Peptides against a protein of PDB entry 5CWW. Designs and how they scored, part 2

Target 1, 194 residues: chain A of PDB entry 5CWW
Amino acid sequence: VPKLQGPFDFDLNPEDEQDDEVELKDIYVIGEKPRVADLMRGEEEELEMMKEDQHNGLSLNIICLLSTSGQVKICLDIDGVEAQWLPPRSKNKRLFAPPPEPPSLLTFQTFDTLKPAEVTPDGWPMFSEDATSPYSFYVTHPAGITYISLTPWVFRLESELQSDSEAGTEFRIDLLAKGQGSERDRIFTQTRTQ

## One batch from the design tools (peptide; made by RFdiffusion4, then SolubleMPNN)

Design b1_p26_6_s4
Fold by OpenDDE base, seed 5:
Structure b1_p26_6_s4 (fold): chain B 194 residues (1-194), chain A 26 residues (1-26)
Amino acid sequence: as target 1 above (194 residues)
Amino acid sequence: MEEERRREEERRREEEIRRREEERAK
C-alpha cells in the first residue's frame, strides 16, 4: 500500500493558486495499472490475466481531492511516470539517494459537485468507489450524491503516455485536460422537507 | 436513520449504474 506520505508539492497551475485554505475532507487514490515488467516474475497464468487488465488502465496514479465545499480536484502523479522510465536504480544507489522529493502532482481538472446553496460549513462530503470501474466513483453529501467517471479521458491519456515521443507530452496532456472533462451526474438530490 | 439512509443511497447507486449500462447498450 503506497503510504501517501505528504507534503505533496502541488504544482497548481497559477490560476488555481487561490490561497483559499481549501479544507480537504477526503482523498481518493486510483493506483496505477500494474506494470508487466514487475509481473514477469510470476507464473505464466497470472501474466496473461494481468496483460488484459493492463490495457484497461492508466500508468499514473490518480489522486482525487474533495473539499468541504464539494469541490473535486483530480491530480496526476507525474513523477510516477518518470520513475517507471528510469532504468531500475541499482539497489546500491538507494542508500545515498537524497530523500525522494515529494511527488509532483499535476492538477488535471477541478469541478464542483454541489451548488453554492447546498454548501454547508459542517458538510462532510465523502468519496465512495464504484464497483464496476476503478475510474468511476461517487461523491456523497447530505444534499445529494454525484457520480463521477474519469473514463472519458483516462484511456486517451494512457495512449499519450505510451507514445514514444516524450517531447510534447505535457502539451498533449494539457490539451486533454482542456478538452474532455470527467463525466459528472447528480444521481440523487435530497429534497429539503420544508 | 443513518443506516437506512446509507441503504437507500446504495440502492440508488445500483439503480443508476444499471440505468447507465442500459443506456450505453442502446
Scores: peptide ipSAE 0.032, ipTM 0.567, DockQ to the pose 0.022
Fold by OpenDDE base, seed 1:
Structure b1_p26_6_s4 (fold): chain B 194 residues (1-194), chain A 26 residues (1-26)
Amino acid sequence: as target 1 above (194 residues)
Amino acid sequence: MEEERRREEERRREEEIRRREEERAK
């Protein structure tokens, strides 16, 4: 049963509180890569092929938000990490797991896909997947189509999450967020026919 | 007009995907 992911509590950075006027039009979710351990009920040969495939994804859910203005916000589900780092709770405490707290989203990156002159009140930008990569997608708007790829940082982030060294992880993640952002390429621009 | 525009946008997107696949295969 696909777990309905949501509702997400957006801990919008208080600096983003001025964006209370941002009308969201679309959401795009890149699911975390399934852990091999959950797939290990398969045959050993299938396990090896899946392990090779396992090195190629983020262990966190990525939530992309798209506004009417063509602003994209890339968010990470950090609660998924905490659940991984928590030592296996000893089986025996039937602690009534409180209802899962809504996932806390960390804003990793925000950027625009439209120029200010391309923004229209009736604009309806939409996400669409890239068949060639789970970490690439398109934003389609009447003004044009923008290709976005998260690949410049996703694999580096995963390497940090898998590192045994807790020391400096936060600093390195911050450097990733401030460093090379997502690839953004306008692949099509609609010429205004005069 | 709008439907024709959407079809043209879709075609251009498919052409770009193909181009990128060809570039990755080199």
Scores: peptide ipSAE 0.032, ipTM 0.558, DockQ to the pose 0.022
Fold by OpenDDE base, seed 3:
Structure b1_p26_6_s4 (fold): chain B 194 residues (1-194), chain A 26 residues (1-26)
Amino acid sequence: as target 1 above (194 residues)
Amino acid sequence: MEEERRREEERRREEEIRRREEERAK
């Protein structure tokens, strides 16, 4: 059972305050790969199927944000990284655990799915999942449908996160962000009947 | 002295990573 972690309070870093005018319309969350240690409490048969799917996933939550203009922002939950290095907080169910600090989001990539001429003020773009991959999805807008895949960088990022070298992790992540972008393909364009 | 050595080792690792990526992009 994927634990729906509760409502993410998006404390967008104040440096992203310049995007104050971006009206968000949809959100798509790709959950982190479940930790093998947390799976050991499940029935053995579900464990084997999850182990095969496990070798091919990111250890961080990915949060995709979609604006009215068809802009996609790909964010990484960095608190997931710190929580991996923090010794598992002893499950001392202190009834009064302070509310979890809102997750710190790192903006990894930002790109447009629409041309400027396709943007409408009443536009309602939406995310939809790809049944073939957890790291691929579609953006549907009245002007057309765009396929997006995170596969060009997700597996490289996971390899960096699993590397024993804590030193330079931030630098290597920044290089990945500046390197290969997400795959983007317009699979359908609505012909304006003139 | 130890902090300066640590910074120099870190810079050397960053230069090696950058060089490997430039070689893969060719």
Scores: peptide ipSAE 0.035, ipTM 0.505, DockQ to the pose 0.011
Fold by OpenDDE base, seed 4:
Structure b1_p26_6_s4 (fold): chain B 194 residues (1-194), chain A 26 residues (1-26)
Amino acid sequence: as target 1 above (194 residues)
Amino acid sequence: MEEERRREEERRREEEIRRREEERAK
């Protein structure tokens, strides 16, 4: 059952306040890789395959947001990090568990897929998956199709998340966010027949 | 400085996209 991901509290950096006026048109979620511990219920062969695959994925959920203007926002679900670091608090099923706090989303990257001249008021850009990688996708708009890949940073981010060094993790993640962004390639442009 | 760098990186990516489109049209 797809859990209705509740209202995302975007800790939008106040500099991203310009984003509050951005009409979102689509959402694309890249699920976290399954934890080895959750896989220990599987056969040893599946566990080995998944250990190999575990080197190939991020332990955080990635939430991609797409605006009418073709702006993509890449967000990380940090609550996934807290859930990894906090031992499962075996605290009693308080019948009134406060509604799960909306996942804390960290905006990792924001970028455009459309040129200003390609933006239309009636534009409806959409995400679509790439069968070749879970960390790549397409943005389709009437003006064209843009390929996006998160691979330049996803594996480095995972390596940082798996590091036992608590010290400087936030700083290193911030450096990754400020460093090499996602790959973007316009694979198709609709020629307006004049 | 950071916003300017972000804008420069975005501009660079837009230029790269444009270049790749021009190379494919050729």
Scores: peptide ipSAE 0.022, ipTM 0.418, DockQ to the pose 0.030

## One batch from the design tools (peptide; made by RFdiffusion4, then SolubleMPNN)

Design b1_p27_1_s3
Fold by OpenDDE base, seed 1:
Structure b1_p27_1_s3 (fold): chain B 194 residues (1-194), chain A 27 residues (1-27)
Amino acid sequence: as target 1 above (194 residues)
Amino acid sequence: SMEEELEKKRKEVLEALKKALLKKREE
């Protein structure tokens, strides 16, 4: 299995055994928000501000990948969290520290933004941000524009990551994984005037 | 420490998520 020699290792290879070279056209990154626990070391005033900004985003980086066919993959950077907490204790400058293993990306969801008939060889789908929400964005293509929102699951996942209780976590995570996932809405379709 | 407990919980959540996603793929 050719290791995706990309900067990221995918823990979950998409089942699309289609050896068809999914050519990636664009990447959209939603940076992690600071964890409440990390800010608890800060002044009480910052804690109050964070309570007001209660919509603390996900404490994980989200990497969205867009293919030429308009396929979107929503990936989570799981390893980034572990690296931040391990203070590099080993001052031992082992000169040959193996290069940091590329961050492992967990594919949360994969979906198409284009119908098969809308996919063209010269079509170039692109991401664009939603200025109103950090967890919403658009996929633009000559055939149409699709609105995507991660809000249906992001806040639930963060709630589990910050939960003091393990009770029911497995069940809620299972529901989250099996759920509808991201909101997707085609807001514009270009009518091909034949 | 409270911090260590929180990190442990986070890890457990992420492992549970990974397992759930793998299971979904197999179905």
Scores: peptide ipSAE 0.559, ipTM 0.922, DockQ to the pose 0.861; fails the geometry check
Fold by OpenDDE base, seed 2:
Structure b1_p27_1_s3 (fold): chain B 194 residues (1-194), chain A 27 residues (1-27)
Amino acid sequence: as target 1 above (194 residues)
Amino acid sequence: SMEEELEKKRKEVLEALKKALLKKREE
């Protein structure tokens, strides 16, 4: 019986304990796409579907976190979700399986979708999907709507993950990390009628 | 195996990314 993956224990690295208790309001998960190499082990039909998807998705899970203040944190699951099998119910010894190592989340980017003046105590920011792109989504708040796209860096990161050459990888990864990262555009702002 | 080599490279890329992001946070 496949173990139901419990809630992602966000092992907030204890070093991230210094980050103020960010009250999370919403979570948006973008599931990993299978690797071409992994599909080559599978049935031919799955391989054809991936070849047609010109936009090879990222072979990592992306977890987006949204705070009450409209802060978005984009995290990567770098350990991958390994299928944990339920230990066989042997009757006797509850061998305390060591707690599964919590998935290591790597914070790729953090940014705000609201200006400080737009943050209200009763404000409730929410994620919503973009039906046209799996790597684009919206943050909706009473003050406005922000479009977010991960496509600029997702494609490049996947290219590095699939690259056969180590040449220039460190440099390109450094550029990815230092770059602007995700596209962010305020598509709607609520005008406060005076 | 070729798969093991690909997984090794993937791990190296992710470690490089981690290091790059940590450096960015410290700057």
Scores: peptide ipSAE 0.559, ipTM 0.922, DockQ to the pose 0.661; fails the geometry check
Fold by OpenDDE base, seed 4:
Structure b1_p27_1_s3 (fold): chain B 194 residues (1-194), chain A 27 residues (1-27)
Amino acid sequence: as target 1 above (194 residues)
Amino acid sequence: SMEEELEKKRKEVLEALKKALLKKREE
């Protein structure tokens, strides 16, 4: 799996003054799945396989950010989709192309995996993947392990992105945004041995 | 083209999502 170790210039929207105080410890990236439209140019068999896979992945990159305090921020890479449609940059663009504009990350959801009392200066929360689903993962910390699943809203969002009808889209998107979004379950808590 | 129409729709969905999320943050 190519670890995109590139310096993600997170253009954290400067209006998130509160985000500047958040020290990031880990990043988890979920790569976009091919769009049905892109597959229509491919073999009909792949299209049928994607239709049968009711769990069609999101056609957007998801970037999960984890702070030292165990805060998770789920971000969507909106610009990544636009860049795919940009005609191949003509070969003649000068070597000093301005650094690619940092991807505009849209924060979908923010939540904590730790209680305030569980946050320690030496605590290092980390992401770990779920082998069973690309849209599920764990946050591990000495205080406990939290399971996170993006599947509930990912499916709904992709359905809207692939919809042939604009009817009701705004309403459904509003519901999607206002919803709790991700599933979150603390699967393990370290009992402080008194 | 059908592809252009789909892309336009995707853009509209993402713009709607952005607006919805911004509203949620302000509440």
Scores: peptide ipSAE 0.560, ipTM 0.922, DockQ to the pose 0.684; fails the geometry check
Fold by OpenDDE base, seed 3:
Structure b1_p27_1_s3 (fold): chain B 194 residues (1-194), chain A 27 residues (1-27)
Amino acid sequence: as target 1 above (194 residues)
Amino acid sequence: SMEEELEKKRKEVLEALKKALLKKREE
């Protein structure tokens, strides 16, 4: 498993180990937005502004993985939330603390952006950002370009994460997980010149 | 504290999501 030497040590959940050795070619990270609770430690006036902006992002890091075959995995850093609230371990225990366990990534969705016939040995897919939205991006390949948007589920998930009531949460989360997930649209296909 | 309650709720939501996604993978 390629240890992604990034600021995030990705422990892919052992459940994803059963997926065929997917050779990763690119990674796209969407950083978490500040949680309202974290801002509550500041001035009360900033809190009111954040309530209006509560739907501007997800309070979890999103990690998108792209394989050589054009497979995309959308992963959530669910452990990052726990790490923020762990009281700063006393300076003396930091030396002997086992290395922080790499954040566990939860695979939210997996899908292909290329048809089998479009996969070529010399063709590698890459991520490219959408300047208009942090939760939308493109997968570019010589065979074509696929638009991807996480907006159909990201804001709903954030709404659940910020909810004051657990009533109906399980049901709504089940619907979220079983839904179509991310928007995916092939916006360009390279015409094979005969 | 209100902060602790919010964190607890977030954890519960994420656990529910994990369970839901695992069920989906088994289908």
Scores: peptide ipSAE 0.557, ipTM 0.921, DockQ to the pose 0.671

## One batch from the design tools (peptide; made by RFdiffusion4, then SolubleMPNN)

Design b1_p29_7_s1
Fold by OpenDDE base, seed 5:
Structure b1_p29_7_s1 (fold): chain B 194 residues (1-194), chain A 29 residues (1-29)
Amino acid sequence: as target 1 above (194 residues)
Amino acid sequence: MEEKRKRVLEALKKALEKKREEEKKKKLE
């Protein structure tokens, strides 16, 4: 039986986000791509299937959260949350093991997809995938559609994670963090027909 | 390799923390 995972701790949540006030409407998960080093340990046949997916994606899960207000939060799974199954009810409740610390998600970026005037109490924004890229998606709302792409930073971050050189890593990471982050473009706006 | 990944992620966390602090300072000005 699949185990319900959570709660998750969010690192670097904006202080202004009282967690209690953010009603989440949707979640979009971009699964990690296996690390090249892990692929090299597999059978040759698995290597051929993975070579075709040449798009070196991020070796971290990305969790995108969407609020009722159209706020998007991009989080990185630093701890590597794996699908957990309910342990068989083995009676050995090691009663005294401290509960494992909940996995932490690192908030990379937070931004709004809606203008304040577009936010409605009954608004239901949703994620939808982009068939052309696993690192791009849309936020759909009655007020409009916003395109989002993580490509500006994902590949740069992966390059740092896979690099053998420590030289300049801190500087490049600082530039990455200070950058514009994800691409965001409002591709459609619903004109209120008066 | 795993130690390096950890260092990169710690550096990222610190960089994001610094960015957040800078943004807070700008809002107070």
Scores: peptide ipSAE 0.558, ipTM 0.908, DockQ to the pose 0.871
Fold by OpenDDE base, seed 3:
Structure b1_p29_7_s1 (fold): chain B 194 residues (1-194), chain A 29 residues (1-29)
Amino acid sequence: as target 1 above (194 residues)
Amino acid sequence: MEEKRKRVLEALKKALEKKREEEKKKKLE
């Protein structure tokens, strides 16, 4: 039986965001792509087929959170949360291992998909996949649809994670953080018929 | 390799913290 994981701690959460008051409505997870180094340990034949798909992915899980107000939070799983299974009901009271430290998520970016006037108490925004890219998705709401793409930064971050050179890493990471982050485009807006 | 990944992620965290502080200063001006 799968074990429910959490709660998660959020690093770099905005101080003004009382996490306790933000009602989450949806979650979207982009699974990590295998690291080139981990694949090199496998059988050579499976490695060649995976090389093309691997060069285009991030070797970190991405967790996207969506609030009732249409706020999107993009988080990185830096601790490498793995699927946990409930231990078999073996009778032996294994000594209380200290509860594992709660995994931390690094908040990369937070942004709104709705204007303040579009936010409604009964609003139910949802994620939907983009069939053309694993790093692009949509936020759907009765007021409109917003396209989101992580491609502007994901490739650059993976390049730094896989690089053998430490030269200039700090500078390139600073540029990545100072950049505009994810692409966001409102592709549809519901016109209120006056 | 794992030590390098850790350094990259620490650098990213520091860069994001700095960006957040700069954005807070701009809102106060």
Scores: peptide ipSAE 0.557, ipTM 0.908, DockQ to the pose 0.796
Fold by OpenDDE base, seed 2:
Structure b1_p29_7_s1 (fold): chain B 194 residues (1-194), chain A 29 residues (1-29)
Amino acid sequence: as target 1 above (194 residues)
Amino acid sequence: MEEKRKRVLEALKKALEKKREEEKKKKLE
C-alpha cells in the first residue's frame, strides 16, 4: 500500500499567492533520472545504453501543480522524497520519533496558462504528457491547450548538479534563475462560435 | 558529491529569492 506523503512545505511561493486561495486541480510528476554515480555501481555493459539516457534528465523530482485558474507551479524536490511504502503492520508501536521535518519543495517557477477572461469557477484544467519528451507536457482547458517545456533550464541545472567544478557555479545559477524559465506556447484556443 | 548538490540547490534558492525581490522592487517603482 502506498504511504501517503505530506504535508509538503513550499519554499519561495509568490507572496501574492495566499496558499488559501489556490484550489489545486491536478498534479504532474516528472521522476528523477538516476545519478551517474549511482549507475556506476551496475554492470559496465548496461551502462553504455543508460549513459545516453542519463545525460538527458534531471536528478531531482519535478512536481507540477495546476490550479483551477490555470496557474502552473513548477516545484523541485530538493530533499529527495522517495516513494515510501507503508511498512508492513509490525505490531511494535515504535516510539514517537520526532516527526521528520516535512519535505520541502522549491518553487522554481509560477505562471498562468489562462487569460483572466478564460478562467471560470467550474474550470477543469488538466495535465497531459508529451509522448516525445519527458520534460514537456500540456495543460488542457476548455478554453485552450498550452504546451509547456522544461528543457530550457533542466539540462543546465543538471549540468551544475553533476559538475565537479565549483568555479562559476553561482554565476551560472544566477543566470538560470534570471532566465525566462520554462517554454510556454498556446497551441490551441477554443473559438467561441458566436 | 552530495555536498556540492546541496550547495548548488542553496545557490539556486538564493538566486530565486533575489529574482523575487528584484521583481517586487520593479513593481513598486
Scores: peptide ipSAE 0.558, ipTM 0.908, DockQ to the pose 0.843; fails the geometry check
Fold by OpenDDE base, seed 4:
Structure b1_p29_7_s1 (fold): chain B 194 residues (1-194), chain A 29 residues (1-29)
Amino acid sequence: as target 1 above (194 residues)
Amino acid sequence: MEEKRKRVLEALKKALEKKREEEKKKKLE
């Protein structure tokens, strides 16, 4: 039986976002790609990695959260949350080890896909995948469709994670954080026929 | 390699914290 995981702690949540006020409607998870170092263990994996070099994904899980208001939160799984299974109900009352510290999700970026006037109380925004890239997706809402791409920063972050040199890492990471982050484009807007 | 990844992620966290503080400051101005 799958173990219920959570709660998750969100690092760097906007202070103005009382976590209690954000009703989440959807979650989109981009699974980590295997680390280059881990792939070097097998000859076949090396060959696949060389072919995928153009689309080397992030060696971190990305968790995208979507609120009723159309707010998207892009989070990085720094702790490496793995699927956990409930231990077999062994009869022994193992002393509840203190619950492991909840895994921390690092909030990389938060942005809105809807204008305030487009937000409805019954709004049900949804994620949908982009077949062209694992790091691109859509947010669909009755008011419109927004394309989102993580590609502008994912590759750069992965490059830093894989680099052997520490020289300039802090500077490049600062540039990455200060950058525009994810690409977003409203590709469709529903015209309210008055 | 794991130690380096940790350092990169710590640097990222720090950079994002700084960005957030700067954005908050700009909203107050």
Scores: peptide ipSAE 0.561, ipTM 0.909, DockQ to the pose 0.847; fails the geometry check

## One batch from the design tools (peptide; made by RFdiffusion4, then SolubleMPNN)

Design b1_p30_6_s3
Fold by OpenDDE base, seed 4:
Structure b1_p30_6_s3 (fold): chain B 194 residues (1-194), chain A 30 residues (1-30)
Amino acid sequence: as target 1 above (194 residues)
Amino acid sequence: EAEEEAKRQRVLEALKKALEKVKDERVIRL
């Protein structure tokens, strides 16, 4: 049986009180690419695929959250949240270890995919994958479809995570954080036939 | 390994500090 995980602490929540009232409707997880060292235990074929995939993915999980309002929150899993299974119900009242500190998700970016006039109280936006890139996806809502790509920053972030040079790290990370965020494109808008 | 992990942690700390300064609220241009 899967273990219930959470609550998650969101680091860098915007101070705007609006986030506390955000009803989440969907979650999209982009899994970390295994480190080359971890792959050395795997089949040679996986290692070749990762060498040929010029797109070295991020060594962190990315957690995307979607609200009823069409707000997307892009979070980085710094703590490395893994799927946990409920221990077999051993009858022993194991003293509840203090609840582990909730894993922290670093909010990298928050953005809207809907105009205020497109937001409906019964809206149910959903994520869907893009087969062309692991770091691209769609947000589908009755009002329209939005394409999102994380590629503008993911590879740069990974480069910093793999960098051996401490020199200029703060500058490069500041540049990354201040840089252009995720690509967003409304590919379809539902025409209200009045 | 341990040194690489320490470097990664420093980058993450730097990223966190940088992102604390960046409020990115963007509405898609429809």
Scores: peptide ipSAE 0.138, ipTM 0.596, DockQ to the pose 0.584; fails the geometry check
Fold by OpenDDE base, seed 3:
Structure b1_p30_6_s3 (fold): chain B 194 residues (1-194), chain A 30 residues (1-30)
Amino acid sequence: as target 1 above (194 residues)
Amino acid sequence: EAEEEAKRQRVLEALKKALEKVKDERVIRL
């Protein structure tokens, strides 16, 4: 049986974001690229398809969180959260190892997908995948649909993670962090029937 | 392997430091 994971600690949250008031409704996870060493155990044909996909991703998991208000939080999994399983019901009180320190997520970007006038107390926004890219997705709410793309920064970040040159790394990452961030496009808006 | 991991760690530390400087709540320019 899979173990429930969390709570997660959020690094670099804005001081003004009272995390205690944010009701989360959905989560969207973009898995890290498989390591080349992990691929070597597959059949050769699956390996070739995975190699082409390996050039087009990030070596970190991305965790997207969606609130009732339509706020999206884009987090990077720095610690490398792995799937955990419930320990088998062994009768021996094995000394529970101290609970591992809660995993930390680096908040890369926070943004709204709804206008304040579109937010409803009973709103239920949801994520949905984009079949054309693993780094693009939709936020669906009764008020409208918003397309999100992480492509403006993901590939540049991966290029830095794979860079052989340490010279200027801090500068290039500073430019990434100060960049435009994720692309957002409202593709549909529900007209209020007056 | 160890050198690649050390490089990755340095980039992540730089990213963290950069993001600490970037307090920009970007509200959708509608």
Scores: peptide ipSAE 0.137, ipTM 0.602, DockQ to the pose 0.583
Fold by OpenDDE base, seed 2:
Structure b1_p30_6_s3 (fold): chain B 194 residues (1-194), chain A 30 residues (1-30)
Amino acid sequence: as target 1 above (194 residues)
Amino acid sequence: EAEEEAKRQRVLEALKKALEKVKDERVIRL
């Protein structure tokens, strides 16, 4: 049985004065690229095809949050939150482990997928995956469908995480942070049948 | 391994600081 995880602390949340009123409706998780070394303990031959695909992923989990208003928050899992299972019912309640510090999520980007006039109190936007890309997804709402792609910044961030040289890292990271690099495209808008 | 992890941590700290700066700059412009 999976363990319920949380609470999570959100680091660098833009102090949008209205963040206190954000009702979350959906969560989408893009898992970190598998470490080649961990998967490949057994089968050397299938290794080569998997290596090419593995070079193209981020070594951090990405947590996407979606509000009733169609606001998307892109968060990076800095602490490396792993899937946890409920410990087997070991009778020894070690009651006294200090609660682990809550894992922090870094808010990388926040943006809207709906226009203010499209927001409804009963709106239920949802995430759906893009079968063609692990770093692309859709936000579906009754008013329309928005395509989102994280590819413009994901590979650059990964290159910094893997870079052997610290030279220029601060500058390149500053460019990443300043770059609202996620692609966003409204692919469908529901026509109100008058 | 340990050096790579230490490096990763430094990049993440730099990213945090960079995002903080961007946040602060936005607040100052508002």
Scores: peptide ipSAE 0.145, ipTM 0.638, DockQ to the pose 0.423; fails the geometry check
Fold by OpenDDE base, seed 5:
Structure b1_p30_6_s3 (fold): chain B 194 residues (1-194), chain A 30 residues (1-30)
Amino acid sequence: as target 1 above (194 residues)
Amino acid sequence: EAEEEAKRQRVLEALKKALEKVKDERVIRL
């Protein structure tokens, strides 16, 4: 039986965003690239294809959160939140381990997909995948459709995660923080038919 | 401007901490 996970702690929420006012409407998860070690059990052809794909992926899960207002939060799963299953009913009263600390998500970027005038109280924005890239997606709302791509930074972040060199780490991380964030493009705007 | 810089600095610090954590966890699993 799957275990219910959460609540999650969010690191780096801007102090000014009263999280209490943000009603989440959708969640989009971009899974981490498969670990090479887990792939070694597959057919050689599948292994080669997956190795090529591994160069283009992030070794962290990305959790995208979408609010009623069309705000997107891009969160990084640093702790490696895995699908948890309820422990088998082992009769052995194993000692109450202290409840694990709630997993923390690092908020990498927050941005709006809607203009203030497009926000409606009953708005139901939704994520949808982009078949052309695992790190691109759409936010659909009655007011319009916004394309989002994480590709501008994902590769650089992965390169940093795989770097064994401490040299230049601070500089590279600074470039990640200062660099162009996610691509955001409004590809469709609903014309209010009068 | 100052608020944007403060936000950027917080993101930078959190990324540094996060990367350290991820790297440390990988070293322990190796």
Scores: peptide ipSAE 0.219, ipTM 0.761, DockQ to the pose 0.048

